# Ledger of designs, part 98: peptides against a protein of PDB entry 8PQO

Target 1, 252 residues: chain A of PDB entry 8PQO
Amino acid sequence: VLLKEYRVILPVSVDEYQVGQLYSVAEASKNETGGGEGVEVLVNEPYEKDGEKGQYTHKIYHLQSKVPTFVRMLAPEGALNIHEKAWNAYPYCRTVITNEYMKEDFLIKIETWHKPDLGTQENVHKLEPEAWKHVEAVYIDIADRSQVLSKDYKAEEDPAKFKSIKTGRGPLGPNWKQELVNQKDCPYMCAYKLVTVKFKWWGLQNKVENFIHKQERRLFTNFHRQLFCWLDKWVDLTMDDIRRMEEETKRQ

## One batch from the design tools (peptide; made by RFdiffusion4, then SolubleMPNN)

Design b1_p17_4_s1 (from b1_p17_4, 8 letters changed)
Fold by OpenDDE base, seed 2:
Structure b1_p17_4_s1 (fold): chain B 252 residues (1-252), chain A 17 residues (1-17)
Amino acid sequence: as target 1 above (252 residues)
Amino acid sequence: MEFPLKPLIETILSVLF
């Protein structure tokens, strides 16, 4: 098991991020192939547990159509079905990803707290001290081009070049986080994403777990660069607007 | 959803195959 806490600082408020995240997920999914294909929603309902109130979703990603025929023929039963269980109680979110074939030998858990700070809180997810000692804190700087793979880089998604017309935020220079504390009119937050990866296959555990973390970091980096650079598209939207957009997307 | 669908699928596929 490998745990890392990714801390993503953004020049948006916690309330703004709620809209921006939902918009950006929807937009990114629309703009890329496979936005909803092969996804089965088993459960989508409100939940309340231990004072946590939010929306629970259980989705199955059927990957049979996403792999070559020979892979489908050789894949064990259930190996191409990925289950995603998500508890969305913003500003807290939890996502658990499992596979039918791997059972308890595979787990990706992502737990996120969104806080109005600059990523300065330690153990925000309240892990046991012994467990927390083994968590690597990883800061993602959305303005740092060196953290982006060349193949992923797009100038229109570069926070170091983007200037929001509606808010005046950006571009983000090398010291933007430090300068942010002196800007009274610019909100900021940190997404604390605790990622737990388990891949229990003999001889491959460490390699695969590290690889998954590498991909998650890449994903978080690219996503939040988009989220910021799309600020003018979503900053004036309400949650009701987002809900309407999601409903319209489901009808397509 | 915590992240876009396509990158998630690509990540999973890259690990499993």
Scores: peptide ipSAE 0.178, ipTM 0.854, DockQ to the pose 0.704
Fold by OpenDDE base, seed 4:
Structure b1_p17_4_s1 (fold): chain B 252 residues (1-252), chain A 17 residues (1-17)
Amino acid sequence: as target 1 above (252 residues)
Amino acid sequence: MEFPLKPLIETILSVLF
């Protein structure tokens, strides 16, 4: 098991991020997966547990059509079915990813707190001290081009070049976080993403767990660069607007 | 039986994010 806490600082408020996240997830999903093909929604309902109120979703991603033929032919039964269970109680969110074939031997858990700070809180997820000692804190700087793979780089998604017309935010220079502290009119937040990766397979555990973390970091980096650079597209939207967009997408 | 894990993992993560 490998745990890392990714801290993503953004020049948006916690309230703004709620809209921006939903918008950007929908947009990114369309761009990368072809509009949700192969996604089966089993459950989508409100929940209440231990004082936490939110929306629970259970989705299955059927990846048979998304992998090469030789992979599909060699894959064991259920290996290409990914289950995603999510508890969205913004500003807290938990996502659990499992696989039908691997069962308890495979787990990706992502727990996120969105806080109106600059990523300065330690152990925001309230882990036991012994567990927290094993968590690496990783800061993601959305303005740092060196953190982006060349194949992922897009100029229109570069926070160091983007200027929001609607808000005046950006471009983000090398010291944007320090400068932000002195800008009383610019909101900021940190997404604290505790990622737990388990891949229990003899001889492959460390390799795969580290690989998954590398990919998660890549995804978080690209996603939040997009989120910021798409600010003008979503900043004036309401949650009702997002819900309408989601419903319209489901009907097509 | 085994299958290439890297392409699968990349695909999984791309779909989920």
Scores: peptide ipSAE 0.068, ipTM 0.734, DockQ to the pose 0.087
Fold by OpenDDE base, seed 3:
Formats: sequence, structure tokens, C-alpha cells
Structure b1_p17_4_s1 (fold): chain B 252 residues (1-252), chain A 17 residues (1-17)
Amino acid sequence: as target 1 above (252 residues)
Amino acid sequence: MEFPLKPLIETILSVLF
């Protein structure tokens, strides 16, 4: 098991981020996958547990249509079914990803706290001291081009070049986080994303777990660069607008 | 979902195959 806490600092408020995140997920998914093909929603209901109130979703991603025919034919039963269980109690979120074939041998868990700070809180997820001792904190700087793979780079998604017309935020220079303290009208937040990866396979556990973390980091980096650069597209949207957009995306 | 579907699927597929 490999745990890392990714801290993503953004020049948006916690409240703004709720809209921006949902918009960006919907927009990116629409543009890159053609919608929700192969997604089965098993559960979508409110929940309340231990003072946590939110929406619980259980989705199955049937990946048969996303792989070549020969892969479908050779894949073991259940191998192409990914389960996503999500507890959305914003500003707290938890997502658990499992696979039917691998069972207990595979787990990706992402637990996120969204806080109105600059990523300075330690152990925000309240892990036991011994567990927290083994967590690496990783700061993601959305303005740092060196953290972006060349193949992922798009100028229109570069926070160092983008300036929001609606808010005036950006571009984000090399010291944007330090300069933010002097910009009292610009909100900021940190997404504390504790990622737990388990891949129990003798001889390959560490390699695969590290690989997954590398991909998650890449995903978080690119996603939040998009989120910021799409600020003018979502900043004036309401949660109701987002819900309508999500429903439209599901139909495509 | 907290992230775009395609990158997530690509990650998962990379692990499974």
C-alpha cells in the first residue's frame, strides 16, 4: 500500500471550486470520451454517517467497448468492470475504485478535503500518527510547466498564460502563491487529496503502486490546469446549471 | 466522479493490461 497526499493550491474559493470541479469533469469527459458510454449507475442517493452528509454514488464502468476485441475476448470475467463508489459531502469527498476480477488485491482510494488555506495543514485527514508518518506530501503547482508532460501541454490550458476576463485572475507567475497573500480580493484554497493505492502482486506491488501514483499526479495536474483556465466558463454558473449540464452530458 | 473519465480509464487499463 502506498499513500501520498497531493496538495493542489488554486486561486479560487472553496465554494467556487465546487462548481468548477463539476463543470470541468463534465466538460473534459464530454470532449474526450464522447460521454458516459458504458457507465451503469447502481446507486445515487443521499447519505448521512458520522455527521457526514452528502450524496453516495455507485457506478460500474463497463470497459468492454473501450478495449480492442482481442482484449475483450482474452480478459477474465469481471476484469473490464470497474466499480466506483463515491461519497460526495463537499467540501469532503471520498472515491473508492475497485475491480471485480482483482477483488481485494486492487484499490484506489481518493479522499479529498477542500480547505480555504495554502496547503499548510498537516494530517487534515486525521490519520493515525504511524500511518501519517508514511504519507508523502506532494505539492502540485498548476503554473509550473515543468510538471506537465510535453504531450499533455496545451497553451490554452496554461495558467501561466491565462487571464480570466470575468475575475481578473491570472496569469500565474512563478511566485503566484506568494504574491497571493498581497491580493486580498483573490480567494484561494487547497485540495488535500489523500490517495491510497493498493496493488497486491508479489514482485510488482511497489512498481505498479508508484506507477498509479504517477498517473494520478499527472491527472490532478492536468485537470486543475484546465479547471483554472476554464474559470470564465464556469465562474458564473450555479449548482443548478451544473446539474443540468451533467444530465445533458449523460444523454450524449 | 472527481476527474475526467478518459484519463481515469487509461490509468486503470494500464494497470489491468
Scores: peptide ipSAE 0.187, ipTM 0.858, DockQ to the pose 0.700
Fold by OpenDDE base, seed 1:
Structure b1_p17_4_s1 (fold): chain B 252 residues (1-252), chain A 17 residues (1-17)
Amino acid sequence: as target 1 above (252 residues)
Amino acid sequence: MEFPLKPLIETILSVLF
């Protein structure tokens, strides 16, 4: 088991981020060929548990059509079915990813708190002290080009070059986070993403768990760079606008 | 979904195969 808490600081408010995140997910999915194919929604309903109120979703990603025929033929039964259970009680979210073949031997859990701070809170997910001692805190700086793989870099998605016309935010210089503290008119937040990865196969556990974390970090970095650089596209959208976009994406 | 589907799929496939 490997736990890391990724802290992503953004020059947006917690309320703005709710719209921006949904927009960016929808937009990224539309730009991908076959992004919605093979998704089965089993459950989509409101929930209330332990004072937490939100929306619960259970989706199955059927990957059979996304892999070559030889992979499908050689894959064990259930290996190409991914289950995603998500509890969205924004500003808190929890996602659990499992695989039918690996069962309890595979788990990716992502728990996120969105807070109006600069990533200064410790143990925001309220882990036991012993568990918290084993969590590495990883800061993602969306303006730091050195954190981006060369193959992922796009100039139009570079926060160090982008300036929002609608809000005046950006470009983000090397010391943007420190400068932000003195800018009263610019909101800020931190997404505290606690990622738990379990891969219980002897001899491969450390390699696979570290690999998944590496990919998650890459994903979070690229996604939030896009989210910020797309600010002018989503900052004036309403939640109703987002819902329409999601419905359109489901039909593709 | 908290992030785009394709990167997640690529990650999962790389782990399983």
Scores: peptide ipSAE 0.186, ipTM 0.860, DockQ to the pose 0.762

Design b1_p17_4_s2 (from b1_p17_4, 8 letters changed)
Fold by OpenDDE base, seed 2:
Structure b1_p17_4_s2 (fold): chain B 252 residues (1-252), chain A 17 residues (1-17)
Amino acid sequence: as target 1 above (252 residues)
Amino acid sequence: MEFPKKPLFDTILKVLF
């Protein structure tokens, strides 16, 4: 088991981020795997537990149509079925990903707190001290081009070049986080993303767990760069606007 | 919480095969 807490600081408010995240997910997922065909929604209902109130979803992603025929024919039963259980109680979210074939030998859990700070809180997820001491804190700087793979880089998604017309935010220079403290007109937040990866196969555990973390970091980096650079597209949207967009995306 | 699924699913597929 490998745990890392990714801290993503953004020059947006916690309330703004709720809209921006939903918009950016919908926009980025329009033509990607996991939308439309092959998605089975087993559960989609409100929940309340231990003071947490939100929406619970259980989805199965059937990847049979997303792989070459030879892979589909050779895949063990259940290997191409991914289960996603999600608890969305913004500003807290939890997602658990499992696979039917690997059963208890595979787990990806992502727990996120969105806080109106600069990523300075320790153990925001309230882990036991023994568990917390094994968590690596990883800061993602959306303005740092060196954290982006060349193949993922797009100039229109570069926070160091983007200037929001509607808000005046950006571009983000090398010291933007420190400068933000002195800019009372600019809100800020941190997404604290605790990622737990379990891959219990002999001889491959550490390699695969680290690989999955590398991919998650890449995903978080690119996503939040997009979210910021798309600020002018979503900052004036309401939650009702977002719901309409989500419904349109589900029909594709 | 949702994110784009393709990068994650690609990773899972690479691990399984």
Scores: peptide ipSAE 0.200, ipTM 0.862, DockQ to the pose 0.737
Fold by OpenDDE base, seed 1:
Structure b1_p17_4_s2 (fold): chain B 252 residues (1-252), chain A 17 residues (1-17)
Amino acid sequence: as target 1 above (252 residues)
Amino acid sequence: MEFPKKPLFDTILKVLF
């Protein structure tokens, strides 16, 4: 098991981020080949547990149509079915990803707190001290070009070049985080993403767990660069506007 | 949805095969 807490600082408010995240997910999904094909929604309902209120979703991603025929023929039963259980109680979110074939030997858990700070809180997820001491804190700087793979880089999604017309935010220079403290009119937040990866196969555990974390870091970096650079597209949207966009995406 | 899933699923597929 490998745990890392990714801390993503953004020059947006916690309330703004709720809209921006949903917009950016929908937009990114439209730009990807394959859309929502092979997605089965088993559950989508409100929940209440231990004072937490939100929306619970259980989805199955059937990947059989997304792989070559020879892969489908050779894949063990259930290997191409990915289960996603999500508890969305914004500003807290939890996602659990499992696979039918691997069962208890595979787990990806992502727990996120969105806080109106600069990533300074320790153990925001309230882990036991023994567990917390094994968590690596990883800061993602969306303005740092060196954290982006060359193949992922787009100039129109570079926070160091983007300036929001609607809000005046950006471009983000090398010291943008320090400067943010002195800008009383610019909101900020940190997404604390505790990622737990379990891959319990002998000889492959560390390699695979590190590989998955590397991909998650890449995903978080690129996504939040997009989210910021798309600020003018979503900052004036309502939650009702977002819901309409999500419904349109499900039909494609 | 928390994030786009395609990059993650591609990773999972690479692990399984």
Scores: peptide ipSAE 0.223, ipTM 0.873, DockQ to the pose 0.749
Fold by OpenDDE base, seed 4:
Structure b1_p17_4_s2 (fold): chain B 252 residues (1-252), chain A 17 residues (1-17)
Amino acid sequence: as target 1 above (252 residues)
Amino acid sequence: MEFPKKPLFDTILKVLF
C-alpha cells in the first residue's frame, strides 16, 4: 500500500471550485475517446452518514470496447470491469476504484478535502499518527511547467500565460502563491487529495503502486491547469447551470 | 465524477495486460 497526499493550490474559492470542477470534468470528458461509452450507473442516490451528507454513486466502467479483441478473449471474467464508488459531500469527496477480477488485491482510494488555505494543514484527513507518518505530501504547482509532460503541454492550458478577463487572475508567475497572500481580493484554496493505492501482486506491488501514483499526479496536474485556464468559461455559471448542461449532454 | 477516467483506465489496462 502506498499513500500520498497531493496538495493542489488554486487561486479560486472553495465555492468557485465546486462549479469549476464539475465544468472541467464535463469538458475534459468530451475530449476523451468514447465519451462515457460503457458506463453503467448502478446507484445514484443521496446519502447521509455521520453528519456527512451528499450524493453516492456506483458506476461500472466496461472496458471491453477499449481493448483489442485478443485481449478481450483472453481476459479473465470481470477483469475489464472497473467499479467506481463515490461519496460526494463537497467540500469533501471520496472515490473508491476496484476491479472485479483483482478483488481485494486492487484498490485506488481518493479522499479530498477542499480548504480555503494554502496547503498548510497537516493530516487534514485525520489519519492515525502511525499511518500519517508514512504519507508523502506532494505539492502540485499548476504554474510550474516542469511538472507537465511535454506531450501533455498546451499553451492554452498554461497558467503561466493565461489571464482571466472576467476575474483578472493570472498569469501565474514563479512566486504566484507568495504574491497571493498579499492580494486580499483574490481567493485561494487547496485541494488535499489523499490517494491510497493498493496492488497486492507479489513482485509487482511497489512498481505498480508507484506507477499508478505517477499517473494520478499527472492527471491532477493537467486537470487543474485546465480548470484554471477555463476560469472565464465557468466562473459565472451556477450549480443549476451545470446541472442543466449535464442533462443536455445526457440527451445527446 | 472526480476526474477524467481515460488516463487512469489506460494505466490499469497497461498493468493488467
Scores: peptide ipSAE 0.220, ipTM 0.871, DockQ to the pose 0.720
Fold by OpenDDE base, seed 3:
Order: sequence, then structure tokens, then C-alpha cells
Structure b1_p17_4_s2 (fold): chain B 252 residues (1-252), chain A 17 residues (1-17)
Amino acid sequence: as target 1 above (252 residues)
Amino acid sequence: MEFPKKPLFDTILKVLF
């Protein structure tokens, strides 16, 4: 098991981020090939547990259409079915990803707290001390070009070049976080993303767990760069606007 | 949805096959 806490600092408020995240997920998903093909929604309902209130979803992603025919024919039963269980109680979120074939040998868990700070809180997810001492804190700087793979880089998604017309935020220079502290009119937040990766196959555990973490970091980096650079597209939207957009998308 | 799924699923597929 490999745990890392990714801390993504953004020049947006926690309330703004809720809108921006939903918009950016929808927008990024439209740009992905294959869309929602093979997605089965088993559960989508409100939940309340231990003072946490939100929306629970259980989805199965059937990846049979995403692999060549020969892979589909040779794949073990359940190997191409990915289960996603998600608890969305913003500003807290939890996602658990499992595979039918691998069972307890595979787990990706992402637990996120969104806090109005600069990533300074320790153990925000309240792990036991013994567990917390094994967690690596990883700061993602959305303005740092060196954290972006060349194949992922787009100039229109570069926070170091983007200037928001609506808010005046950006471009983000090398010291933008330090400068932000002195800017009373610019909100900020940190997404604390505790990622737990379990791949319990002897001889491959460390390699695969590290590989998954590298991909998660890549995903978080690119997504939040997009989120910021799309600020002018979503900053004036309300949660009601997002809900309407989601409903319209379901009807298409 | 918390994030786009394609990069994650590509990773899972690379792990499984």
C-alpha cells in the first residue's frame, strides 16, 4: 500500500472551486474519446452518515469496448469491469475504485478535503499517527511547467500565461503563492487529496503502486491547470447553472 | 465525477495487460 497526499493550491475560493471542478470535469470529459460508453450507473442517491451529507454514486465502467477484440476474448471474467463508488459531500469527497477480477488485491482510494488555506494543515484526513508517518505530502504547483509532460503541455492551459479577464487573476509567476498572501482580494484554497493505492501482487506491488501515483499526479496537475485557465468560462456560473447543464447533458 | 476517467482507465489497462 502506498499513500500520498497531494496538495493542490489554487487562487480560487472553496465555493468557486465547487463550480469550477464540475464544469471542468464535464468539459474535459467531452474532449475525451469514447465518452460515456460502457458506463453503468447502479446507484445515485443522497446519503447521510456520521454527520456527512452528500450524494453517493456507484458506477461500473465496462472497458470491453476500449480494448482490442483479442484482449477482450482473453481477459478473465470481470477484469475489464471497474467499479467506482463515490461519496460527494463537498467540501469532502471520497472515491473508491476496484476491479472485479483483482478483488482485494487492487484498490485506489481518493479522499479530498477542500480547505481555504495554503496547504499548511497536517493530517487533515485524521489518519492514525502510525499511518500518517508513512504518507508523503506532494505539492502540485499548477504554474510549474517542469511538472508537466511535454506531450500534455498546451499553451492555452498554461497558468503562467493565462490572464483571467473576468477576475484579473493570473498569470501565475514562479512566486505566485507567496505573492497571493499579500493580495487581499484574491481568494485561495488547497485541495488535500489523500490517494491510497493498493496493488497486492508479489514482485510488482511497488512498481505498479508508484506507477499509478505518477498517473494520478499527472491527472491532478493537468486538470487543475485546465480548471484555472478555464476560469472565465465558469466563474460566473452558479451551482444551479451547473445542475441545469448536467440535466441538459443527460437528455442528449 | 471527480476527474476525467480516460487517463486513469488507461493506467488500469496498462496494469492489467
Scores: peptide ipSAE 0.222, ipTM 0.869, DockQ to the pose 0.744

Design b1_p17_4_s3 (from b1_p17_4, 9 letters changed)
Fold by OpenDDE base, seed 4:
Structure b1_p17_4_s3 (fold): chain B 252 residues (1-252), chain A 17 residues (1-17)
Amino acid sequence: as target 1 above (252 residues)
Amino acid sequence: MEFPKKPIFETILKVLF
């Protein structure tokens, strides 16, 4: 098991981020080849548990058409079905990813707290001390081009070049986080993303777990760069606007 | 024949991320 807490600081408020996240997820999904192909939504309902109230989703990603033929032919039943269970109780979110074949030997868990700070809180997820001491804190700087793979880089998604017309935020220079402290009119937040990865296979555990973390980091980096650079597209939207957009997308 | 689990999961991750 490998745990890392990714801390993503953004020059937006916690309330703004809720809209921006949903917008950016929808937009990113449109840009993916095949869109929702092979995605089955089993459950999408409100939930309430232990004072936590939000939306629960259970999706299955059927990957049979996304893998090479030889992989599909050799894959046992259920091996190409990925289950995603998500509890969205913003500002808290939890996602659990499992595989039917691997069962308890495979787990990706992502737990996120969105806080109005600069990523300075320790153990925001309230882990036991023994567990917390093994968590690596990883800061993602959306303005740092060196954290972006060359193949993922787009100038229109570069926070170091983007200037929001509607808010005046950006471009983000090398010291943008420090400068935020002195700018009382600019909101900021941190997404604390605790990622737990388990891949229990002798000889490959560490390699696969590290690989998954590398992919998660890449995803978080690119996503939040997009979220910021799309600020002018979503900052004036309401949650009702987002819901309407989602319903319109489902009808197409 | 051993099932190549590593290649399949690498592919899965490339699809999901």
Scores: peptide ipSAE 0.042, ipTM 0.700, DockQ to the pose 0.073
Fold by OpenDDE base, seed 3:
Structure b1_p17_4_s3 (fold): chain B 252 residues (1-252), chain A 17 residues (1-17)
Amino acid sequence: as target 1 above (252 residues)
Amino acid sequence: MEFPKKPIFETILKVLF
């Protein structure tokens, strides 16, 4: 098991982020080829547990259409079915990803707290002290070009070049986080994303777990760069606007 | 949905196959 807490600092408020995240997820999904194919929604309902209220979703991603025919023919039963269970109780979110074939040998868990701070809280997810000792804190700087793969880089999604017309935020220079403290009119938050990866196959555990973390970091980096650079597209939207957009998308 | 799933699925596919 490999745990890392990714801390993504953003020059937006926790309330703004709720809108921006939903918008950016929808927008990014539109840009992906083959989106929605093979997705089965088993559950989509409100939940309440231990004072936490939110929306619970259980989806199965059937990857049979996403692999070559020979892979589909040779794949063990359940190997191409990915289960995603998600609890969205913003500002807290939890996603659990499992595979039918690998069972307990495979787990990706992403637990996120969104806090109105600069990533200074320790053990925000309240792990046991012994477990917390094994968590690496990783700061993602959305303005740092060196954290972006060349193949992922787009100038229109570069926070170091983007300036929001509506808010005046950006571009984000090398010291933007330090400068943010002195900017009383600019809100900020940190997404604390505790990622637990388990790949319990002897000889491959460390390699695969590290690989998954590398991919998650890449995903978080690119997504939040997009989120910020799309600020002018979503900053004036309300949660009601987002809900309407989601409903309209479901009808298409 | 918390994030676009394509990168995650690609990762899973690389792990499984």
Scores: peptide ipSAE 0.055, ipTM 0.791, DockQ to the pose 0.740
Fold by OpenDDE base, seed 5:
Structure b1_p17_4_s3 (fold): chain B 252 residues (1-252), chain A 17 residues (1-17)
Amino acid sequence: as target 1 above (252 residues)
Amino acid sequence: MEFPKKPIFETILKVLF
């Protein structure tokens, strides 16, 4: 099991992020070919548990059409079915990813708290002290080009070049986080993403767990760069506008 | 939270196959 807490600092408020995240997810989904193919939604309903209220979703990703024929033919039963259970109780979110074949030997859990701070809180997910000692804190700087793979880099999604016309935020220089403290008019938040990865296969555990973390970090980095650079597209949107976009995306 | 799901699934595919 490998745990890392990714801390993504953004020059947006927690409330703004709720809109921006949903918009950016919808927009990213439009840009991805076949994003909805092979997705089965089992559950999509409100939930209330232990004082937490939100939306619960259970989706199955059927990957049979996403793999070469030989892989499909050799794959054990259930190996190409990925279950995603998500609890969205913003500003808290939890996603659990499992596989039918691997059962207890595979887990990706992503737990996110969105806080109006600069990533300074320790153990925001309230882990036991012994467990927390094993968590690596990883800061993602959306302005740091060195954290972006060359193949993922787009100038139009570079926070170091982008300036919001509507808000005046950006571009984000090398010291933008420090400067943000002095900018009373610019809101800020941190997404604390505790990622738990378990891949309990002999000889492959560490390699695969690290690989998954690498991909998650890449995803978080690129996504939040987009979110910020798309600020002018979503900052004036209402939640109703977002819902319409989500519905349109589902129909494509 | 539905991040772009494609990278996760691609990762899983690369791991499993």
Scores: peptide ipSAE 0.068, ipTM 0.801, DockQ to the pose 0.649; fails the geometry check
Fold by OpenDDE base, seed 2:
Structure b1_p17_4_s3 (fold): chain B 252 residues (1-252), chain A 17 residues (1-17)
Amino acid sequence: as target 1 above (252 residues)
Amino acid sequence: MEFPKKPIFETILKVLF
C-alpha cells in the first residue's frame, strides 16, 4: 500500500472551485476519446450518511473496446471491468476504484478535502498517527511548467501565461502563492487529495503502485491547469447553470 | 488464471488516467 497526499493550491475560492470542477470535468469528458463509451452508470442518487449529504455514483468502466486485442484475449473474465464508487459531498469527496477480478488485491481510493488555505494543514483527513507518518505530502504547483510532460503541454492551458479577463487573476509567476497572501481581492484554496493505492501482486506491488501515483499526479496537474485557464468560461456560472448543463448532456 | 503481464496492466491504467 502506498499513500500520498497531493496538495493543489489554486487562486479560486472553495465555492468557485465547486462550479469550476464540475464544468471542467464535463468539458474534459467531451474532449476525451469515446465520451462515455464503455461507461455504465449503475447508480446515481443522493445519499445521507452520518450527517454527510451528497451524491453517490456507481459506474462500471468496460475497457474491452479500449485495450489492444492481445490484452482482451489474455484478460480473464471481469478483469477489464473497473468499478468506480464516488461520494460527492462537497467540500468533501471520496472515490473508490476496484476490479472484480483482483478483488481485495487492487484498490485506488481518492479522498479530497477542499479548504480555504494554502495547503498548510497537516492530516486534514484525520488519519491515525501511525498511518499519517507514512503519507508523503506532494505539492502540485500549477504554474510550474517543469511538472508538466512536454506531450501534455498546451500554451492555452498554461497558468503562467493566462490572464483572466473577468477576474484579473493571473498570470501566475514563480512566487504567485506567496503573493496571494498580500492580495486581499484574490481568493485561494487547497485541494487536499489523499490517494491510497494498493496493488498486491508478488514482485509487482511497488512498481505498479508508484506508477499509478505517477499517473494520478499527472492527471491532477493537467486538470487543475485547465480548470484555472478556463476560469472565464465558468466563473459566472451558478450551480443551477451546471445542473442544467449536466441534464442537457444526459439527453444527448 | 493470473492477471496478464505488468505492461498489460499499465496499458489498462493509461486508459483510465
Scores: peptide ipSAE 0.039, ipTM 0.696, DockQ to the pose 0.081; fails the geometry check

